# Peptides against a protein of PDB entry 6RO1: the designs that were tried, part 13

Target 1, 216 residues: chain A of PDB entry 6RO1
Amino acid sequence: LGKEIEEYIHKPKYCLPFLQPGRLVKVKNEGDDFGWGVVVNFSKKSNVKPNSGELDPLYVVEVLLRCSKESLKNSATEAAKPAKPDEKGEMQVVPVLVHLLSAISSVRLYIPKDLRPVDNRQSVLKSIQEVQKRFPDGIPLLDPIDDMGIQDQGLKKVIQKVEAFEHRMYSHPLHNDPNLETVYTLCEKKAQIAIDIKSAKRELKKARTVLQMDEL

## One batch from the design tools (peptide; made by RFdiffusion4, then SolubleMPNN)

Design b1_p9_5_s3 (from b1_p9_5, 3 letters changed)
Fold by OpenDDE base, seed 5:
Structure b1_p9_5_s3 (fold): chain B 216 residues (1-216), chain A 9 residues (1-9)
Amino acid sequence: as target 1 above (216 residues)
Amino acid sequence: GFSVSQLVK
């Protein structure tokens, strides 16, 4: 169910308005989880479908990602790889296809204007880590309906199923049904997304309230 | 330093 929501969110028609510089995004490419990065810019690339000649624009987002130092040495020929858990890594601007965005945060950061210096890029990592410390339950996500304005009925049904499952999970704690594990794994992902959305909404409301309190 | 004010929607 989380994957189903992701399939809506990563569509250019929905996410492009939210890919402003400083937006926190999560990038995953197959087995490579880069975790949270920061949007630098996005571009539309003209692409022609080889079989139809139809214009199929590719959307590429430049994201500051924590990359392994080994992958950076080979960056001219090889795709960037995520930093190993025990590795410090290095923040690099990586061009990412928009469909590889697994999550979009409601949080935007101020980023340095010049990201050529390593120190400026690493400062952004410190900012991401600070955000993660402030949100122990996870970085707040954009609400696909309330924030992104997605009107798709399929998405609404998915969200309703998530909410209904969360409600059932919390209302029936004791049924050791082994089929619950598969449903729980799908629904924990969905519940985690709904909790992440709901927590994100609450934390956005809190963050807006904190921002409003700083303006008062 | 990182400020809470840097967190914007």
Scores: peptide ipSAE 0.031, ipTM 0.727, DockQ to the pose 0.101
Fold by OpenDDE base, seed 3:
Structure b1_p9_5_s3 (fold): chain B 216 residues (1-216), chain A 9 residues (1-9)
Amino acid sequence: as target 1 above (216 residues)
Amino acid sequence: GFSVSQLVK
């Protein structure tokens, strides 16, 4: 279900307005999970498909990502690789195809104007880590509907399924009661309440995050 | 310190 949501949010028509410098994004390229990085810039590139002569616009976002030290040495010729779990790594600006964004945060960081110095890039990693510490339940995501304004009915159905599943999962410990139907209705009500509580908690967390970060 | 802005609609 998370993957199904990803198929919507990584579409340029939806995500481009939110790819401002400093936006936290999660990058995944096949087996390579870079985790959370920070948007530096994005560009529209025209790609001429050699066989069709058709210009298909490619969107590339430059993202500051934690890369392996080996990636630094070969960055001119080889694709960047994520830092190993046991490796400190180094923050590098990596051009990423927009469809490789697996998540977009509601959080936007101030970034140094000059990212050429390694210390400036590493300072951004410290900032990401501080954000992660403030959000022990995970960095807050943009809501595809409420924040990103996606109106696609397929996405709405996916979200409804996710919400229903989450509800069933949270209600399952209570479902030792043999009356499945009554419990389903109570579960739907509790789901709606849990969704409302989760939404309210998300809003409260959003509000607290803005307030707590302005005080720091 | 770092400043974090949250997109609030």
Scores: peptide ipSAE 0.034, ipTM 0.751, DockQ to the pose 0.112
Fold by OpenDDE base, seed 4:
Structure b1_p9_5_s3 (fold): chain B 216 residues (1-216), chain A 9 residues (1-9)
Amino acid sequence: as target 1 above (216 residues)
Amino acid sequence: GFSVSQLVK
């Protein structure tokens, strides 16, 4: 279900408006998980499909990612690799195809204007780590409906399924309640209320985070 | 040090 949501979020028609400089994004390329990085910029490249002659634009986002030092030596010829768990790594600006974005955060960071100095790039890593400390349950995600404005009915159904699953997982195993259907309908209503409460809490947390940022 | 002012929505 998380993967199904990802299939909507990484579509250019939905995510491009949110790929502003400083936006936190998660990058995953097959087996390589780079974790959280920061958007520097994005570009649209004209691409022509070789067989149909149809224009198929490619969207490339430059993301500041924590890379292994070993991958830096061959960066001209080899794809960047994520830093190993035991290494510090180095922050590098990596061109990433937009469909490789696995998550988009509601958080944006101020980034240095000049990212050529290593110290400026590493300062962004410190900022990411500080955000992670402030969000021990994980960096907050953009809501695909409320924040990203996705109106696709397929996505709405997926989200409803995720919320119903989460509710079932955290609800005590009502293994023995014969009225499972009534509990399910109540769980759907409670899930909808939990969505509304979670939305309201997100709005309140958004407002509180903005207020706390203005007060600090 | 990290400033909260560096966080923007």
Scores: peptide ipSAE 0.030, ipTM 0.709, DockQ to the pose 0.099; fails the geometry check
Fold by OpenDDE base, seed 2:
Structure b1_p9_5_s3 (fold): chain B 216 residues (1-216), chain A 9 residues (1-9)
Amino acid sequence: as target 1 above (216 residues)
Amino acid sequence: GFSVSQLVK
């Protein structure tokens, strides 16, 4: 279900307006998971389909990613590789095809104007790590409907299935509990608390989308 | 202009 949502989010028609400098994005290329990086810029490249002669524009986003030091030495011939978990790695600006974005965060960081110095690039990693510490359950995502404005009925059906599945997962232990009424009231309270947390997170998100984390 | 990737290489 998460993969089905990803198929909508990484489409240029939906994600391009949100690929501003400083936007947190998650990058995955086949078996290589780079984790969270920061958008530097994006470009549109003209591409011609070989069979139809039709213009098929390619979108490339430059993302500051944590890369292995080995990948830096071969940067002329080999694609960048993610840093190993035990490796310090180095933050590098990597050109990424837009369809390789697996997630887009609501968080936007301030980035140094000059990313040529290694220290400036590594400072961004410290900022990402601080954001991760503030969000132990994961970095907050853009809502595909409310934030990104995706109106596709297929996506709405996927989200409805996710919500129904989550409700069933939470209700499944309850079907065997003889105190169904007390658990229903607790589940309604928990669902209301979850809605209130979601609404409070949305309000905090609206406030924080304006609040550049000036404290970072 | 130079892409940031060209400046960071």
Scores: peptide ipSAE 0.018, ipTM 0.582, DockQ to the pose 0.027

Design b1_p9_5_s4 (from b1_p9_5 with A4V K5R)
Fold by OpenDDE base, seed 1:
Structure b1_p9_5_s4 (fold): chain B 216 residues (1-216), chain A 9 residues (1-9)
Amino acid sequence: as target 1 above (216 residues)
Amino acid sequence: SFSVRQLVK
């Protein structure tokens, strides 16, 4: 359900109005979670799809992200890597495709006008960390309906399902059970097993489809 | 001190 919401909010038609300088955003690129960064600017690049000749506009947002120091040495040729959890890292302005934004905060920071000095970039990290301290339950997100104005009925149905699920979860008699962590761990394991079974069934179906194609 | 702007609901 969270991923389904993400698929709406990262669409340029919805998120671009909220990508102002200083906006807190969360960036994920495949296995690389950069966590929370700060928008510096965005740009629209004209791109042409090679096969259709259709104009496919590419939206790139420059985000100040906490990067590994190791990634800085090869920064001219290699993609930036996120700082390790135990690493201080270094804040760098990274061009990010808009669809890699996993979350958008209602929080907007004041950022230094000049981000060329390392100290100015690192000051923004201190500001992010201070925001995180102020919001121990997590940095507040933009509401996709109330704040972002998304009118899509599919999203409204997703939100209703999330709210109904959360209500049922918190109203459950086991919510006050001291063994809740154990029950949750067992439920998560069961849910993971169910996902793995579903994935394995999909792979088996694909493998059978490939085998059927090889027998044809 | 840093200034935080929240979108006012």
Scores: peptide ipSAE 0.043, ipTM 0.771, DockQ to the pose 0.078
Fold by OpenDDE base, seed 3:
Structure b1_p9_5_s4 (fold): chain B 216 residues (1-216), chain A 9 residues (1-9)
Amino acid sequence: as target 1 above (216 residues)
Amino acid sequence: SFSVRQLVK
């Protein structure tokens, strides 16, 4: 169910109005969980090659993320990697595809105007950590309906199911309802299928881009 | 100075 909500939230038509500088966002790329970062800027990268019927513009958001020091050495050639739990890491501005945003917070931070100095970037990490201390139950999320204004009936049905599930979890120690495990498993399977379809579409897009480069 | 703006709609 959380993944189904994510599939709505990360759509550009819904999330772009909320990607202002200083917005807290959670970034996940496959197995790499960067946790909470801060939006610096976003850009529309329309690689609309006029002849590629690829209709949907790619949106890239620049996010300050806590990266491993090892990944910084190879930053010119390799993708940034998240800092290990026990690692201090370093805050870096990372270009992130908007669909890799797993969560968007209601919290917006003030960020330094110049993020070139390491100290300025690390000050943002201190600010994130301070927010996390203030919210021990987790950084508050934008409500997809009330805050983001998503009117999709599919999302409303998902939220109603989540609320009904949460209400049942809190009302009954549901260690014993086999139907809930089935619903979770079905929701996880559906979410996994949606991820797999999205991955397959991205691979097909990459393959088409490579094929178009070979035809040029 | 740590300033948090909660953008509540």
Scores: peptide ipSAE 0.038, ipTM 0.761, DockQ to the pose 0.092
Fold by OpenDDE base, seed 4:
Structure b1_p9_5_s4 (fold): chain B 216 residues (1-216), chain A 9 residues (1-9)
Amino acid sequence: as target 1 above (216 residues)
Amino acid sequence: SFSVRQLVK
């Protein structure tokens, strides 16, 4: 279910508006988990499909990632590798295909204007680590429906399944509660209220965004 | 001072 959500989030039509400089993103390439990095910029590259001649644009995001020291030696010929858990690593700006973004955070950092100095890049790592300390349960994610505005019915169904699964999992310790039905009804009502609040916040935010555009 | 701006878009 988490992978199914990821398949929507990493689509350029949904994620590009959120790939601003300083946005926290998680990068994963096959077996290589880089963890959390910071968006520096993105670019659209013209690509022509070899067989159809159709224009299939590639989207490349430059992400500041914690890389192994070994990756620095072969930077011209080898793909960057993530730092080992026990390694300090070095922050490098790595070009990443947009579909390799496994998560997008609601958090956006201020980044140094010049990332050429190593100290400036390492300061961003300290900032990421500080965010991680503030969020012990994990760095907060953009909501694909409420924050990213994804209207796809397939995604909505996946999210509903995740929520239903989580509800069952958290309700399991309460199976011995004689008030279980009342707790379930309250949990369902709370979930519905959370959806309604979230929808109302989206409408309010759209209205505020329109108002801010009218004030500019 | 680390300014985390939650840009809740």
Scores: peptide ipSAE 0.035, ipTM 0.749, DockQ to the pose 0.092; fails the geometry check
Fold by OpenDDE base, seed 2:
Structure b1_p9_5_s4 (fold): chain B 216 residues (1-216), chain A 9 residues (1-9)
Amino acid sequence: as target 1 above (216 residues)
Amino acid sequence: SFSVRQLVK
């Protein structure tokens, strides 16, 4: 169900209006999960489908991502790799195809005007980490319907199925089956995360105030 | 200090 929602939000017709500089986005390329990064800019490239001659524009977003230091040495020939969990990594501007965006946050950061200095790029990582600390249940997502304005009935049906599934998971009295407890604890954690996201969205809707994270 | 703003559109 999460993957089905992703198939809508990463479409250029829906996501491009939200790819402003400083937007938090999640990037995943096959087995490479970069986690949360920050949009720097995007570009439209003209592409022609080889078989039909139809114009199929490619959209490339430059995203500041936490990369492995090993991948930086061969940056001219090799694709950037995500930082290992045990390494600090380095923030790099990576060109990413728009369909590799797995999530888009409602949060935007102020980014340095000059990202050439390493210290300026690493300061953005500190800001991402601070946002993550403030949102332990996950960085707030743009709502596909309310924020992104997606009118697709297929998406609405997916969301309704998710909500109905979540409701059933919470409304089913946990039969005290010990094997269900582990599944239910994971489900309750997901539930609480969904409720906390919904509550956080409501509080943030009330707080039209720029969260000046003054402590950053 | 980086200011975080939430764009609630």
Scores: peptide ipSAE 0.038, ipTM 0.779, DockQ to the pose 0.136; fails the geometry check

Design b1_p9_6_s1 (from b1_p9_6, 4 letters changed)
Fold by OpenDDE base, seed 5:
Structure b1_p9_6_s1 (fold): chain B 216 residues (1-216), chain A 9 residues (1-9)
Amino acid sequence: as target 1 above (216 residues)
Amino acid sequence: SFRTSQIAK
């Protein structure tokens, strides 16, 4: 359900009005999770689709992200990489395609006017960390309906499902169980095992199909 | 003190 919401909010037609300087955003590129960064600016680039010749504008947002120091040494040719969990990292302005925004916060920060100095960039990291401390349950997100004004019926149905799920979760007798954390951990393990079994069954089915083709 | 702004509901 969270991923389904993401598919709406990262669309330029919805998110561009909210990509003001200082907006907190999450950036994820495939396996690389940068976590929370800060919007510096955005630009529209003219692009032509290679297969159709149609004009498909690319939207690039410059986001101040915590990057690994190793990736910065190779920054001329390689994509920035997120800081390792044990690494301090360095805040860098990274050009990000808008569809790589996994979340948009209702929070905006005041950022330094000049982000060329390292100290100014690192000051923004301190600001992000301060916001995270103020919101122990997570940095608040823009409401896709109330804040972003998205009218899509598909999104409304997703939100209704989320709300219904949350209501059921909070009304469940186990919600007040002192062993709740243990129960959740066991449920997560069970869910992971179920995924692994499903994957293994899929692979077994593929292998059997190949074996049957070799016997024909 | 870093100033944060939130969208007013």
Scores: peptide ipSAE 0.024, ipTM 0.679, DockQ to the pose 0.075
Fold by OpenDDE base, seed 2:
Structure b1_p9_6_s1 (fold): chain B 216 residues (1-216), chain A 9 residues (1-9)
Amino acid sequence: as target 1 above (216 residues)
Amino acid sequence: SFRTSQIAK
């Protein structure tokens, strides 16, 4: 179900308005999980479909990603690889196709104007790590409906299924209780309270992040 | 002090 949501989010028609410099995005390419990176810029490239001759525009996002040092040696010829868990790695600006974005955060970072110096790029990693520390339950995502404005009925059905699945997962220990409706209402209230707490924590974190931005 | 903005818009 998470993957089905990703299939909507990474579509250019939905995500492009949110790919501003400093936006936190998660990048995954097949088996390579780069984790969270930061958008530097995006570009539209003209592409012609080889079989139909139709113009199919490709969207490329330059993302600061934590890469392995080994991949940097061959960076001219080989695709960047994610840093190993125990590796320090190096932050690099990597051109990423938009469909490789697995998640988009509501968080934007200030990035250095000049990313040519290694120290400036590594400072962004420290910023990402600080954000991760501030969000122990995970970096907040853009809501595909409320934040991104996606009106697709297929996505709404997927979200409803996710909510129903989450509800069932949280209700599973209590499914043998004849008060299922009360537990469903309490789990819907708890899910709504968790959404409202997540929304209120988002608003409080938005307010605190805005407040901390004014104090810093 | 890392200025993080959570402004979705």
Scores: peptide ipSAE 0.024, ipTM 0.703, DockQ to the pose 0.114
Fold by OpenDDE base, seed 3:
Structure b1_p9_6_s1 (fold): chain B 216 residues (1-216), chain A 9 residues (1-9)
Amino acid sequence: as target 1 above (216 residues)
Amino acid sequence: SFRTSQIAK
């Protein structure tokens, strides 16, 4: 279900308006999980190969990502690899295809104007780490419906299924009661309350993030 | 002080 949501979010028609410089994004390429990075710039690349039919425009986002130092020593043509868990790594600007964005945060950072110096890039890592410390439950995501304005009925159905599943999971410890319907209704109320608490916590987190960021 | 702006839509 999470993957199904990602399939909507990473579509250019939905995510491009949110790919401003400083936006926190999560990047995953096959087996390579870069984790959270920061959008530096967005470019539309028209792959106009002269001889093959109009290929759909490829969208590339330059993302500042924590990369393995070993991968950076290899030629400018080799794909950057994520830093190992225990590795410090180095922040590098990596061109990323938009469909490789696994998540988009509601958080947008101020980034240095010049990212050529290593120290400026590493300062952004410190900022990401500070955001992560402020959000122990994870960096807040853009809501695909409320924040991103996605109206796709397929996504709405997926979200409803996720909500219903989350509801069933949170209700499952209480399933010792034989009356499934009453448990479902109490579960629906608890899920609605949990959704309302999650939405209220998201709004409080949004409000706190804005407030905590104004205090920085 | 890195200001993160939440773009509240």
Scores: peptide ipSAE 0.026, ipTM 0.705, DockQ to the pose 0.111; fails the geometry check
Fold by OpenDDE base, seed 4:
Structure b1_p9_6_s1 (fold): chain B 216 residues (1-216), chain A 9 residues (1-9)
Amino acid sequence: as target 1 above (216 residues)
Amino acid sequence: SFRTSQIAK
């Protein structure tokens, strides 16, 4: 279910507006999990599909990532590798294809204007670590519906399934309560009400956005 | 310091 959400959020049509400098993003390339990094910038590259001649733009985001020092020695020929858990690593600006973004945070950091000095790059790592300490349950994510404005019905169904699953997991300690069925029904109603409130808030936000556009 | 990005319109 998490992977199904990722298939939506990494699409350029949804994520590009949120790839501002300083945005926290999680980068994963196959078996290489870089964890959380910081967006520096992004670029659109013209690409022509070799077989159809159709324009297929490539989106590359430059992300400041914690890399192994070993991978930097061959940086001209080899892709950067994530730092080992026991390694300090070095923060490097790495060009990443947008579809390799596994998560996008609601958190945006201030970054140094010049990232050429190692000390400036390492200061950003300290900032990421401070954010992680403030969020022991994990760095907060952008809501794909409320924050990113994704309207796809497939995504809405996936999120509903995730919410229902999470609800069942957290209700598990209550399985010894004889009122379990009543608690489940109340929690399902609460979850449905939360969805309805979230929908109503989105409509209200859209209406306010339209009203603000008419007032400008 | 970090800010929770208010989605800049």
Scores: peptide ipSAE 0.024, ipTM 0.688, DockQ to the pose 0.086; fails the geometry check

Design b1_p9_6_s2 (from b1_p9_6, 6 letters changed)
Fold by OpenDDE base, seed 3:
Structure b1_p9_6_s2 (fold): chain B 216 residues (1-216), chain A 9 residues (1-9)
Amino acid sequence: as target 1 above (216 residues)
Amino acid sequence: MFRTSQLAK
């Protein structure tokens, strides 16, 4: 369900109006989690699909991200990498495809007009960190209905399902049970064993079928 | 207000 909501938010028609300079966004590329960065600008690039010749517009967002210093040294040959948790890193403007934005915040920061000086970029990192301190439960996200004004009935149904699941989860007697993690782990193990049994039964059936064919 | 928990599930 969360992924379905993300798919709606990632549609350019919905997210682009909110990708204004200073907007906080979270960037994730496969295994590379950059965390929170700040939108600097966005651009539409014309792309042609190699197989269909159809115009497939690429939307690229320039995001100020905390990058590893090692990756910046190799920026001529390698893509930017996120700073390690224990690394200070350096803030760098990185072009990011819109679908790599894992979250869009309701928060918009002031950014320096000139981001060429390292000090100006690093000042933005301090501002991000200050926002994170103000929101210990997480940086607030844009509401797809209330903030983004998305009227899609499919999205509304998905959100209603999420809300209903959350309500059931929080209302569940085990929600505040100190043994919840233990019970959950046991249930997960039980479910895995049931899958394994089902797999083994399928393999046994296949093996028996082969034996019956060899006897004929 | 849409919570982070709703996007992660």
Scores: peptide ipSAE 0.006, ipTM 0.445, DockQ to the pose 0.192
Fold by OpenDDE base, seed 1:
Structure b1_p9_6_s2 (fold): chain B 216 residues (1-216), chain A 9 residues (1-9)
Amino acid sequence: as target 1 above (216 residues)
Amino acid sequence: MFRTSQLAK
């Protein structure tokens, strides 16, 4: 369900109006989690699909991201890598495909007009960190209905399902049980044992079938 | 609380 919502958000017709300079976005590329960055600009690139000849427009967002200093030294040969959790890193403008935006925030930051100076880029990192401190429960995301105005009935149904699941989860008597973790672990173990029993019974049935065939 | 806030955790 979350992925389905993300697929709607990633549609250029919905997200592009919100990719203004200063917008906070989270960037993830496969195993590389850059965390929160700031939109600098976006561009539409004309691409032609090699197999269909159809024009498939690529949307590239320039995002100011915290990158590893090591990756920046090799920037001529290697893609930028996220800074390690313990690394200060350096803020760098990185071109990112729209589908690599794992989240879009309702928050917009003021960004310096000139991002060429390192100090100006690093000032944005301080601003991101300040926002993170203000939102300990997480940086607020754009609501696809209330903020983005998406009227798609499919999306509405997905959101309603999420809300119904969340409501059931939070209304569950065990939700606030201090032993929830213990009970959950026991239930998981019980479920695993049930799977193992089912597997063993299938193997036993196969073995018996083989024995019966050898007696014939 | 935004409807999607829990999905991002």
Scores: peptide ipSAE 0.007, ipTM 0.451, DockQ to the pose 0.184
Fold by OpenDDE base, seed 5:
Structure b1_p9_6_s2 (fold): chain B 216 residues (1-216), chain A 9 residues (1-9)
Amino acid sequence: as target 1 above (216 residues)
Amino acid sequence: MFRTSQLAK
């Protein structure tokens, strides 16, 4: 469900109006989680699909991200990498494809007009950290319906499912149980075993069917 | 002074 919501948010027609300078966005590229960064700018690049000749516009967002110092030294040959949890890193403006934005916040920061000085970029990191302190439960996201005005019926159904799951989760008697984690882990193991049993039964059925065919 | 501009309606 979360991924389905992300797919709607990633559509340029919905997200581009919200990619203003100072917007907090979360960036993830495969295994590389950059966490929260700040939009500096966005651009539309004309791209032609190699196989169809169709114009497929690429949207590139310049995002100020916390990068590892090691990746910055190799920036001519290597893509930027996220700073390690124990590393201070350095804030750099990185061009990011829109589909790599895993979240868009309702929060906008003031950013310095000139981001060329390292101190100006690092000041933005302090601002992000201050926002994170203010929102211990997580930085608030843009609501796709209320904030973004998305009227898509598919999205509405996905959101309603999320709300229904959340309601069931919070109303569940075990929600406040101190043993919830233990019970959850046991339930997860039980569910996995049930999947494995179902798989094994399917294999056994296939094997029996083959044996019956060899006896004919 | 970090103005978190909450967009005023």
Scores: peptide ipSAE 0.008, ipTM 0.485, DockQ to the pose 0.067
Fold by OpenDDE base, seed 2:
Structure b1_p9_6_s2 (fold): chain B 216 residues (1-216), chain A 9 residues (1-9)
Amino acid sequence: as target 1 above (216 residues)
Amino acid sequence: MFRTSQLAK
């Protein structure tokens, strides 16, 4: 369900109006999680599909991201890599395809007009960290309906399902039980044992079937 | 200078 919502948000017709300078966005490329960055600029590139001749516009967002200093040294040959948790890193403007934006925040930051100085880029990192401190439960996301105005009936149904699941989860008597973790672990162990028993019974049945065929 | 990355390819 979360991925389905994300697919709607990633549609250029919905997200592009919100990709303004200063917008907080989360960037993930396969195994590379850059975390939160800031939109600097947006560009539409005309791409022509080689096979159909159809115009398939590519949307590229320039995002100020915390990158590993090591990856910056090899910038001519290597893609940007996220800074390690223990690394200070350096804020760099990285061109990112829109579909690599894993989240779009409702928060917009003021960004320096000139991002050429390292100090100006690093000041934005401090601003991101300050926002993260203010939102320990996570940086607020754009609401697809209320903020983005998406009227798609499919999206509405997905959201309604999420809300219904969340409501059931939060209304469950065990949700606030201090023993929830213990009970959950015991239930998980019980479920695993049941799977193992079912597997062993299947193997035993197979073995018996083979023995019966050898006696025939 | 802004970085050219493979994230735009």
Scores: peptide ipSAE 0.007, ipTM 0.430, DockQ to the pose 0.026

